# Designs tried in a protein design run: peptides against a protein of PDB entry 3H8D. Part 93

Target 1, 122 residues: chain A of PDB entry 3H8D
Amino acid sequence: DMKRQQRFFRIPFIRPADQYKDPQNKKKGWWYAHFDGPWIARQMELHPDKPPILLVAGKDDMEMCELNLEETGLTRKRGAEILPRQFEEIWERCGGIQYLQSAIESRQARPTYATAMLQNLL

## One batch from the design tools (peptide; made by RFdiffusion4, then SolubleMPNN)

Design b2_p17_3_s2 (from b2_p17_3, 6 letters changed)
Fold by OpenDDE base, seed 5:
Structure b2_p17_3_s2 (fold): chain B 122 residues (1-122), chain C 122 residues (1-122), chain A 17 residues (1-17)
Amino acid sequence: as target 1 above (122 residues)
Amino acid sequence: as target 1 above (122 residues)
Amino acid sequence: MDEILELAEEIEREQAA
């Protein structure tokens, strides 16, 4: 399982409530995804007017992207793929380590590369 | 808004909990999406061992695919796109009319082509 | 999740321009 490719992506998003607003009134957020092989392991959303949303596989499945990596256009979307550290830096700043750790301790987290890496670090 | 292209897609999915099971133990579900232009208007999930999940934009945003149509590979995935009636037949069988109607009445539904069509029917 | 759709759409529009 640790041999699966770890890939990271970032895309901008506009809030549903702002879809029909003038461009100047459409506040942009940022969507981040970590794929452990074909499956999403972590998702993160940065918003202009609310706290970031952190999501981990197992715990937050119903709130995360249900499409596997191949079903998304992310690998083919220019500028979407980012380096691991570009994801991890934001993840750490948003409290992702503690969030994932708590999910593991509560037995809500599905085992992923992310959970394994955290366990190696701690 | 009613001039936006209505496109419908269906793909099989394997439950997160079954990801690491042997192929024979990976029960398949079916994921359906209705896109009203670039944005998902309705999502529907058929499961082998639980009731179908119905989701409508506005009400269930946090549980629905956050990628727009172009960001998904759905338009490029062979066999993914389906006819409107192929979606609607399952939607109706699963109680989608009542579900969307209730979302409109509770003011939870974001206006979509789906809400407009329902209002024309009723 | 829908918020991500809107942001993605905006990015796509900006890339198309």
Scores: peptide ipSAE 0.098, ipTM 0.692, DockQ to the pose 0.059; fails the geometry check
Fold by OpenDDE base, seed 1:
Structure b2_p17_3_s2 (fold): chain B 122 residues (1-122), chain C 122 residues (1-122), chain A 17 residues (1-17)
Amino acid sequence: as target 1 above (122 residues)
Amino acid sequence: as target 1 above (122 residues)
Amino acid sequence: MDEILELAEEIEREQAA
């Protein structure tokens, strides 16, 4: 349903390998999530030393956060929520449109707000 | 640090494929998590139609919840928190001891409360 | 990913400070 609230979040992460290192050696990554209503539709991970990871619902369910939006507590985490454009700009730069398109074409993508918008755009 | 609070949680999940089916066709799985302080140490997934999935920190980081305990909101979700034994009994039945042991021996496991306890047990 | 959890923890620490 296109009427579901679209919410976007970003949180920093430190690699497990860097968890116990000195602060200067803790390389920051960024975790992004798009929730289409209660369920995650897209996930994106920016890493300091490897290519970004793009994940879309249906195709990548096993690699994505399994918690619904309320379970994540992200809505209660100050500074976590971001504007749609703040997500989309990074998504586009990382090749997210092509990635999602391929997932749709291969019939791996679950229908979401993201798939609907892409189908309208193409 | 063995002084970190050990907390355990369980939530039901419905498979993505069953998300939009009639209630009788929504097969319930169970998601379990052990948090060693703020960080997940073990994750376990019981499925209605396939073997359980066991995941341990370090080895299976990419498949485990990436949110810290506070970010998950699990502490605020009524009925989610379970007793240690409620987790451990299932963990043991599913071969968790052997799984974690193997992860330690292969040097894939991140040191956690779980690894420490297992090493004390063996 | 545990990396994300770690980052999330860092964020939580920053928020708590």
Scores: peptide ipSAE 0.101, ipTM 0.678, DockQ to the pose 0.063; fails the geometry check
Fold by OpenDDE base, seed 3:
Structure b2_p17_3_s2 (fold): chain B 122 residues (1-122), chain C 122 residues (1-122), chain A 17 residues (1-17)
Amino acid sequence: as target 1 above (122 residues)
Amino acid sequence: as target 1 above (122 residues)
Amino acid sequence: MDEILELAEEIEREQAA
């Protein structure tokens, strides 16, 4: 269903190891999610001191947020929702197109809005 | 800080592969989480047709929910919160004690309320 | 965690009905 609303979110996160440190010692990362309707389609994590993590539905389900959009409460968190391009720009910079393409070719990706858009682009 | 509130939650989940199937064809699993204050300490997933998944903070951070308690919205989801024993009973049945113990011994576990309780028990 | 997400959504749908 390509008519599902595509919604994107970004929140800062603190590394588990830093959660009890003083504020000045907490290095922030950024968590990004693309929801294709109620279900997550892509996830991305930017870390201050390690490579970004890219995740796509089907392939990386065990490593992605398991809560549906309503269960996350992200829609009720002020400042969490971002524009599509704010997600896509980072996704592209991190090699997300190639990552998703590889997941499709290996038959690991679950069909989503993201897979459909990529297939239309190529 | 052992004074942090320990809160437990359970929600049903549908397998990604079943999300677009008719209701009668959607097999439900169960997602469990233990939050030690704002941060997840343990996660558990019961599946209808595969072994349970056990996860502990520090060891399994990449496979666990990355949202803090407030960000999940679980406290606002009616029926999601469960009693400590409702979590612990399933955790024990699934071999959670041994799993967490092994994570401590291998120095993979991040210290939490859960690790402290286990160390007090042994 | 996608399986959990799906179940959570189903619960939300049932609660909203």
Scores: peptide ipSAE 0.135, ipTM 0.708, DockQ to the pose 0.064; fails the geometry check
Fold by OpenDDE base, seed 4:
Structure b2_p17_3_s2 (fold): chain B 122 residues (1-122), chain C 122 residues (1-122), chain A 17 residues (1-17)
Amino acid sequence: as target 1 above (122 residues)
Amino acid sequence: as target 1 above (122 residues)
Amino acid sequence: MDEILELAEEIEREQAA
C-alpha cells in the first residue's frame, strides 16, 4: 500500500569507542531511518571515519531496527523527524540506489515504498 | 602474531527507538568486542528483541568498530573489560563458531587469534 | 547496529548530564 505515510528520522550517535572520551573527542555518527507506514523500509548509518552502512527491508531485517515506528518513540522525539529529501540526498550519496536495486534483483528486498519508487526511477 | 594480548570488552547500549522513552522502557542491548592486539577480531551485539549480530574481522570490517583499541578508550572505561570466557560463552551461544568457520572457508576472514583458535578446535 | 546503539546511549547520557 503506497498510500502509507512515509516518515523519515535522523538521530546522532557516538561510537562505542568514544563513549568514555572527553566531549570534544566524541565524534558523532548519524542514524537514519525511512518508515513506510509502521515498518522500517530503509536504514542508513553515517560514521565519522568509516564507510556508510546501508540497509533495506527484507534483505537486512536482522541488522535493522526491529521496532515498529510507534515503538521507537521517534515520532515523539523533537528534532528527530526529517524531510524526505534530507534522507534521500544522503541515501543517494551513499550509493543507496544501487544497493536497493541489487537487493531487488537478488529477490532479497521486501516490497516497500522505496522499492516501488526505485522501479519508477529506472 | 598470537603473542598479542587478547582483550575483551562489553558495554551496554540502548536501541535508537528507545532513546526517548522513559528509563523503565529502555531495553538494553549489549555490545561485545574481542581485540587481538590493537585491532578488533570479533564483534557481537545482543539485542533485547532481535537475533544477535556476529561480526568477524576481514569479512565485516565495514560494519565493525573502526577504532583501534587505544582509540576506543575501552581500556580506560571501568567495568568495560570482561574475561575471555565471558565473551566466548556468548559467542558460542550465538553461533559464532559456525559463523567464523564459514568466513574462513569463504576466504573472507582476516587471520586473527580467533581464526587460529578455531582451527585448533576443529 | 552496534555503533548505533552505543551512540544512542551516549547521546542519551550527554543529554541527561
Scores: peptide ipSAE 0.022, ipTM 0.582, DockQ to the pose 0.092; fails the geometry check

Design b2_p17_3_s3 (from b2_p17_3, 5 letters changed)
Fold by OpenDDE base, seed 4:
Structure b2_p17_3_s3 (fold): chain B 122 residues (1-122), chain C 122 residues (1-122), chain A 17 residues (1-17)
Amino acid sequence: as target 1 above (122 residues)
Amino acid sequence: as target 1 above (122 residues)
Amino acid sequence: MDEILELAEEIEREQEA
């Protein structure tokens, strides 16, 4: 049901190699998630020293968050929730439209709010 | 090269659903890793409310730690490093021998210290 | 995934200290 609440989250992470360095030498990565109701629809990871990782439901289930939204505690994590556009702008810059499109065409993507929006866009 | 240093690590994690609960209500999971030199050979995750997750190099690369050992900072994390037997006992209890054996037989496992030891055991 | 969550929690603890 596309009437499900669409919620977006972002949390930072530090590369293990930088964990014990001085703060100025800790390069932050960013973990992004889009939840279509209780279940994750898209995931994105920004890394300081490697290409972004894009993941979509159905295709990349084993690499994505296995917890439902309530189980993640993200809704209770201060500052974690972000606006839809804050997710979408990064997603688009990282080639997310093409990535999800390919997943749909190859029949790997599970139907979500994200797949529906893409079909409306194209 | 099987002469590579075999190092084992364990760190706790809290389920996101329990993150904001009182300490007594936080059920810990455990993340385990075996590094064969700089690269991960086996990974294991113990969860409070679901079956253990077992992962082996080659077969499960996309679900496993993507960082080399130095990048993880685990060697610098106090209390993270464990003895080989502390890993192996849990691995065996969780059916790790059979899991790795099946990965070898299906040609999915990458050769590691772990695969070599299994071949010696059987 | 679990690793990312753990790292995030660790970052928070460091910031609160």
Scores: peptide ipSAE 0.025, ipTM 0.565, DockQ to the pose 0.093
Fold by OpenDDE base, seed 1:
Structure b2_p17_3_s3 (fold): chain B 122 residues (1-122), chain C 122 residues (1-122), chain A 17 residues (1-17)
Amino acid sequence: as target 1 above (122 residues)
Amino acid sequence: as target 1 above (122 residues)
Amino acid sequence: MDEILELAEEIEREQEA
């Protein structure tokens, strides 16, 4: 439903191996989420030493955040929420359009705002 | 560190396929989490129509909640927090001891309160 | 992912500071 609020979030993460290192030895990754209403539609992870991870609802449910938006507390985390373009730019750079398209074509993608937008774009 | 607070949570979940069904047609699963301090140590999912899913830190990081405890909002969700025994009983029934033991033996498990307790138990 | 949890913890620590 196009009426649902689209909200985007970004938080840093540290590799488990770096958890107890000094700050200078902690390589940061970035976790991104797109919520289409209460449910996550897309997730993306930028890692310091491996390729980006792209995840889309329906296809990658097992690897994505299982909490609805309210349960995550992300809306209450200062600085976590980002603008749509801040997500989309990275998504595009990582090949997210092709990834989501493939998920749609394989009938793995759950319909979301993201799938709808892509279908409108192409 | 044994000084970290051990906190346990349980929330219901509905299968994606049932999300828009009438309440009577929504089969509930149960999501369990054990947080060792800020970080999830064990996760468990009871599903209505498939075997339980057991997850342990280090081994199953990709499939586990990526948010630290504070970021989840679980501490603020009324009724989500459960007693240790409420988690452990289900964990044991699902074969969690053997699962975690195997993860330790394969050197996949990240050290947690759970791994320490198991090592003390056996 | 556990890595995300660590980041989340870091963010939380920064917020608590």
Scores: peptide ipSAE 0.098, ipTM 0.677, DockQ to the pose 0.065; fails the geometry check
Fold by OpenDDE base, seed 5:
Order: structure tokens, then C-alpha cells, then sequence
Structure b2_p17_3_s3 (fold): chain B 122 residues (1-122), chain C 122 residues (1-122), chain A 17 residues (1-17)
């Protein structure tokens, strides 16, 4: 249902390997999510020492957040929600359009608001 | 720090492919998590139509919940938290001991409460 | 995995009922 609310979130994360290190040795990354209604449509991770990770629903489900939006508590986390453009700008810079397009063309993408919008753009 | 609180959670999930199906066509699975303090140590998924999925921190980070415990909102979700034994019983039945042992021996497991307990047992 | 998301929604619906 394309009438679903589109919501975007960003939180910092510390790599699992750094979790028990001193603060000065913890390198921050950034976790981004796009939820199409209750369900995640896209996920993106910026890392300090490796390339960005792009994930799209259907194709990358096994690597994406497995909790629905309400289960994540992100809607209740102050400062987590971001504007659509704050997500999209990073997504675009990281090659997200091409990544999602390829997922659609390979029939790996689950239909979401994101896939629909991309198909309207192309 | 082995003094961290060990907390266990279980929630039902619907497969991504079933998200938009009629309720009668949605097959329920079960998602389990063990958090060693704020960080996930083990994850387990029971599926209606495929073998269980076992995941351990370090080895399977890319397939596990990437949110810390507070970010998931699981601590605020009524009925989500379970007893340690409710997790362990399923974990053991699914071969979790052997799975984690193999991850330790292959140097893939990140040290957690779970790895420490296993090493005490063996 | 995304599969957990849908179950979570069902749980939420049940809790809201």
C-alpha cells in the first residue's frame, strides 16, 4: 500500500569488535533505515574504515533489521528520526539508485515504496 | 565484562514475502535473541518451512540484529522478554552448542557471555 | 532478517487489541 507512512531513521553504531574497547578506540558508524509503513524497505550503513553497505528489502533481508518499526523502538528514540532527504542524499551518494535498480531488474527486490518511486523516476 | 546483565527475548515474525499476504497465508516464525548487556550475543530463528537459523556474534554479525538492546525497544515490549532457559532449551535443541563451539574453534566468535559459559562447560 | 519484522507487527497488533 503506497499510502503507508514513509519514515526514516539514523543512529550511530559502534562495531561489534569495538564494543569492549576504550572510547578512544571505538570507531563510530552510522546506521540508516527507511521504513515503508511498519516494514523496512532500505537499510544503509556508513563505516569509518570500509565501503558503505547498501541493503534493499527482498534482496538483502537476511542482512537487514529483522524487527518491525514498532519493535525497534526507533519511533520512541529521541533524535533517531530523520527527514526523507537526509536519508536519500546519502543513499544517492552511495549509489543506492543503481543498487536498487539492479535489484529490481534481477527480480530480487521486494516491492516497496522505494521500488515504486524508482520505477516512476526511470 | 561477565557481570553484564544477560537478557533474552522472543518475538514472532512474519516472513517478508508474507507481509502483504492475507493472514491465512502468513506463516509465523519465531525470533530469539540473547543480549549480553547492551549487545547481542546470539540470535536464533525458527521458521515454519526451513531449518532453524543460528547466529553468533563475531561470526554472523552481518546477519544479526544491528541495533543495541535499547534501540530495539524489546525491553519495553510486553511479553518479549523470556527466561534464560526458554532461550537455551531451543538453542540446545537446534545444535547451538556445537555451532558456537565451532565458531570459537575457528576464531570467528566474538567473546561474549555465551562463549565464556561454553568454555566453562567444555 | 526481514522476516522478523512482520511477526513483530502482528505482535503489536495483538498487544494493541
Amino acid sequence: as target 1 above (122 residues)
Amino acid sequence: as target 1 above (122 residues)
Amino acid sequence: MDEILELAEEIEREQEA
Scores: peptide ipSAE 0.123, ipTM 0.706, DockQ to the pose 0.063; fails the geometry check
Fold by OpenDDE base, seed 3:
Structure b2_p17_3_s3 (fold): chain B 122 residues (1-122), chain C 122 residues (1-122), chain A 17 residues (1-17)
Amino acid sequence: as target 1 above (122 residues)
Amino acid sequence: as target 1 above (122 residues)
Amino acid sequence: MDEILELAEEIEREQEA
């Protein structure tokens, strides 16, 4: 249902290998999520030293966050929620449009708000 | 640090393909996580119609939950937290010992409480 | 791990009801 609230989140992450290092030796990445209602539709990871990771529901379910929105606690985490454009700007910059389009064309994507918006645009 | 609190969680999940089906047509799986302090050490998924999925930190970081314990909200989710043995029993049944051992031997596993316990046992 | 997300939501709904 496209009437569901679209909510976007961003949190920093530290690489597992760096978790025990001193603060100055911990390189921060960024985790992004788009929730279409209670379910994740898109996920994105920015790393300090490797390519961005783009993930879309249906295609990449095994690699995406498994917790529903309420289970994540992100709605209660101060500063985690971001505006739609803050997500989309990064998504576009990382080639997310092409990635999602390819997933739709190959019938790998699950229908979401994101797939609907893309199909309306193209 | 092996002094970190070991916490275990279990939550049900519904397959993405079933999310819009009637309740009787939604097959439930189970998601399990072992957190070694704030960081996930092991993840496990039980599915109604496919093999269990076993994941260990270092080897399977891309497929595991990326959120730290506080970010998941699992500590506040009633009924989510389980006893260590409740996790370990399923882990053992699914071949988790062999899976983790192989990850250690191939130098794919990140050191965790789980790797330390296994190395002490074997 | 989208499947787990859906199940977790169902559990939460049941707990909130």
Scores: peptide ipSAE 0.122, ipTM 0.708, DockQ to the pose 0.063; fails the geometry check

Design b2_p17_4_s1 (from b2_p17_4, 7 letters changed)
Fold by OpenDDE base, seed 1:
Structure b2_p17_4_s1 (fold): chain B 122 residues (1-122), chain C 122 residues (1-122), chain A 17 residues (1-17)
Amino acid sequence: as target 1 above (122 residues)
Amino acid sequence: as target 1 above (122 residues)
Amino acid sequence: MKIEPVPEPEPIPEVVP
């Protein structure tokens, strides 16, 4: 079978609590996603007022994007798609390697491109 | 073995003939490259005054980037790296599929990620 | 006759902001 395409996205987001506030009171965060083929493998959220959130498939499914990539519309949103390194740099800064590693070791992570790459690294 | 990383680049270029002309007489083209791991797999050139040039490894080696990716410095040039689709869109517009296919059929193309993907497509 | 390889394009200098 063909290898699944790895695609990465970043979009700004407003916290639900700020959604209906005046513009000056809308604190912008950043939502990142790594899609391994049609399904998300990793998700990351940078918040203005709390620590980053890292999420990996299998472990954090309930907190991650539930939509198939095509369903998200991300591929059709100009400026949403980013380079792999743009994702990975932030991922690493936020402790993503350790987070994913722990998820693998605890058998919480489902196998993805991300898990495979990490296991190749170690 | 780990799959080779596919990376794509685009840089503007000046024709050698225009290199030392006044700025207004320097016609800018666009140089595209697909690197399959360390080595170039496809190259494409958009020119201001002639048809696009498509090049594939094996067939067109003498006309393609001779440097290993690391040697090119492209990975260290801000704005040089582009998304796969940014390359592929232009590649397809310029008849790249047919060009590569013909190179494969004539046994001129060396196997690369690009040839493999094309053969999966057909 | 031999076909001469075309020279690689010369990239313009990067403008570093």
Scores: peptide ipSAE 0.020, ipTM 0.538, DockQ to the pose 0.041
Fold by OpenDDE base, seed 5:
Structure b2_p17_4_s1 (fold): chain B 122 residues (1-122), chain C 122 residues (1-122), chain A 17 residues (1-17)
Amino acid sequence: as target 1 above (122 residues)
Amino acid sequence: as target 1 above (122 residues)
Amino acid sequence: MKIEPVPEPEPIPEVVP
């Protein structure tokens, strides 16, 4: 349903290896999520020391957030929610358009708002 | 079309009467806009010294922004774009749900994403 | 009652830090 609310979130994360290091030695990454209604449609992870990770629903379910939006508490976390463009700008920069397109073409992508919008663009 | 991007904006304004006053004597209001694709769907104005103004497409066209989103330059104005909830929270507090509902019932409201969402809620 | 058009509010300029 196209009426589903599209909501985007970003939270910093610390690598497991840095969890117990001194604060100055903890390198922060960024975890991004696009929720199409209650369920995640896209996920992206920016790491300080490795290439970004792109994930799309259907293809990468096992690596993506399994919680529904309400369960994540993201909507209640101050500063977590971001504008659509704040997500899309990074998504595009990281090659997300090509990644999702490939997932659609291979029939790995679950239909989401993201897939529908991309199909409009192409 | 439900695929249209819903974008929300807020900018401060000065009352015409305060335009040439000293900065400390200029009372700021807040101008809010919801764009359903290129065209405005809802507008709201918070004033420091009078009740809020609510406006909906179809009913209040003559009082609302006549520019399309691109013409406004809002998407390029730093700090102007806000989260949907930042608009909706104020909209709800100002009686926007009832206002739009009444406009729908009286057949004054132009169909927009806002009208569709309200019809889902009721 | 005739509804008079209400002019759009004048945006204030951004304060440059």
Scores: peptide ipSAE 0.020, ipTM 0.550, DockQ to the pose 0.039
Fold by OpenDDE base, seed 2:
Structure b2_p17_4_s1 (fold): chain B 122 residues (1-122), chain C 122 residues (1-122), chain A 17 residues (1-17)
Amino acid sequence: as target 1 above (122 residues)
Amino acid sequence: as target 1 above (122 residues)
Amino acid sequence: MKIEPVPEPEPIPEVVP
């Protein structure tokens, strides 16, 4: 149901190998998530020294957050929630529109708010 | 040079979404790495609720540790280093032999100690 | 054939004090 609440989140991460380094030597990445109701629709990872990773529901389920939004605790983490445009701006820069379109055409994308919005645009 | 030291490491990780949960509600994964001299040859991730991820140098460089072994600090982290067999046992269970063989056949694998050992076996 | 990147282990969130 497209009446589901769309919520977006961002949290910092460090590579497993950097976990025990001094803070100044931890290269920071960013984990982004779009939830379409209780379930994730898109996920994106910005890395300090490799290309971004884009993931869409259906195609990339096994690489995406498997928890529902409530289970993540992200709604209860101060500073984690971001505005829709703060997600979309980065998504677009990283080629997210093309990535999601390809997933739709190949029948790999599960229908979500994100797929519906793209289908309304293109 | 196959005279390079082979060293293996394991560290725990938690999902970004579980970072702020109580310890009992953090589902733990395991990050494994094989270093052939200063550079990573194989990487493996055991997840609590999705299939393992196997990665081999050359084919999966962009998804693997980009630091040399010294830069990781893993050699200086107490409890991180494991015996070769402790890595290989899990690698084999997760289909690592087949994965690496396929990477060799498709000319995606960069030559490492791991590729050489497999070529001596098969 | 396009090879999709396999994600790194899910990042370890930075512990913010």
Scores: peptide ipSAE 0.021, ipTM 0.496, DockQ to the pose 0.049; fails the geometry check
Fold by OpenDDE base, seed 4:
Structure b2_p17_4_s1 (fold): chain B 122 residues (1-122), chain C 122 residues (1-122), chain A 17 residues (1-17)
Amino acid sequence: as target 1 above (122 residues)
Amino acid sequence: as target 1 above (122 residues)
Amino acid sequence: MKIEPVPEPEPIPEVVP
């Protein structure tokens, strides 16, 4: 259970509307993922033009990556994998602690490594 | 006002997780936009893995394309521009009429060509 | 009732070699 490998990833994205602009005119967003074993536990998106999006497993399954980690190819993408702290720092800054806490309290969150860690913190 | 050019666009997108998969394993979504003159009036997104997303100006400004039409480059993207009916057919199928109507009733919608047309219909 | 914001579509990833 807790022995599942915790892996974190970040990949850049652009707005659909910016897709065909010159490179200098494409504003960059960032897609973050936390995988607890093969399945995503948390997802986070930073946009240049709107507030960050936070997602947690159980509550937001439909809005999150539906692929298991192996299906994503993220582990094969050079530079995509990031350190745990690199994810958590942004997560905390975005209000992820409260977001996940609320999902737990509302009984919407699926138990994950993330929920366990947060409950240990509280 | 009503003389503003009504233009519609559609571009494909893929899930971030599918980005590096083989072409046959990338599931396609569709991003739609209605521009009333230079500014977006409606936005719509079809996803293979979650329900469609509907957005209307005024209510959903932060979630919608923030660029004016010229900034998007959509008019310069071959095959991106679609016929009005190609947008409306999908919009209707997704429940866009009710969505926009609700936004008008709640006084959240910004007046656009779309709101005017809907009000003429009702 | 709190309404969850409607997420934007999956971002188009930047093509990085």
Scores: peptide ipSAE 0.021, ipTM 0.497, DockQ to the pose 0.047

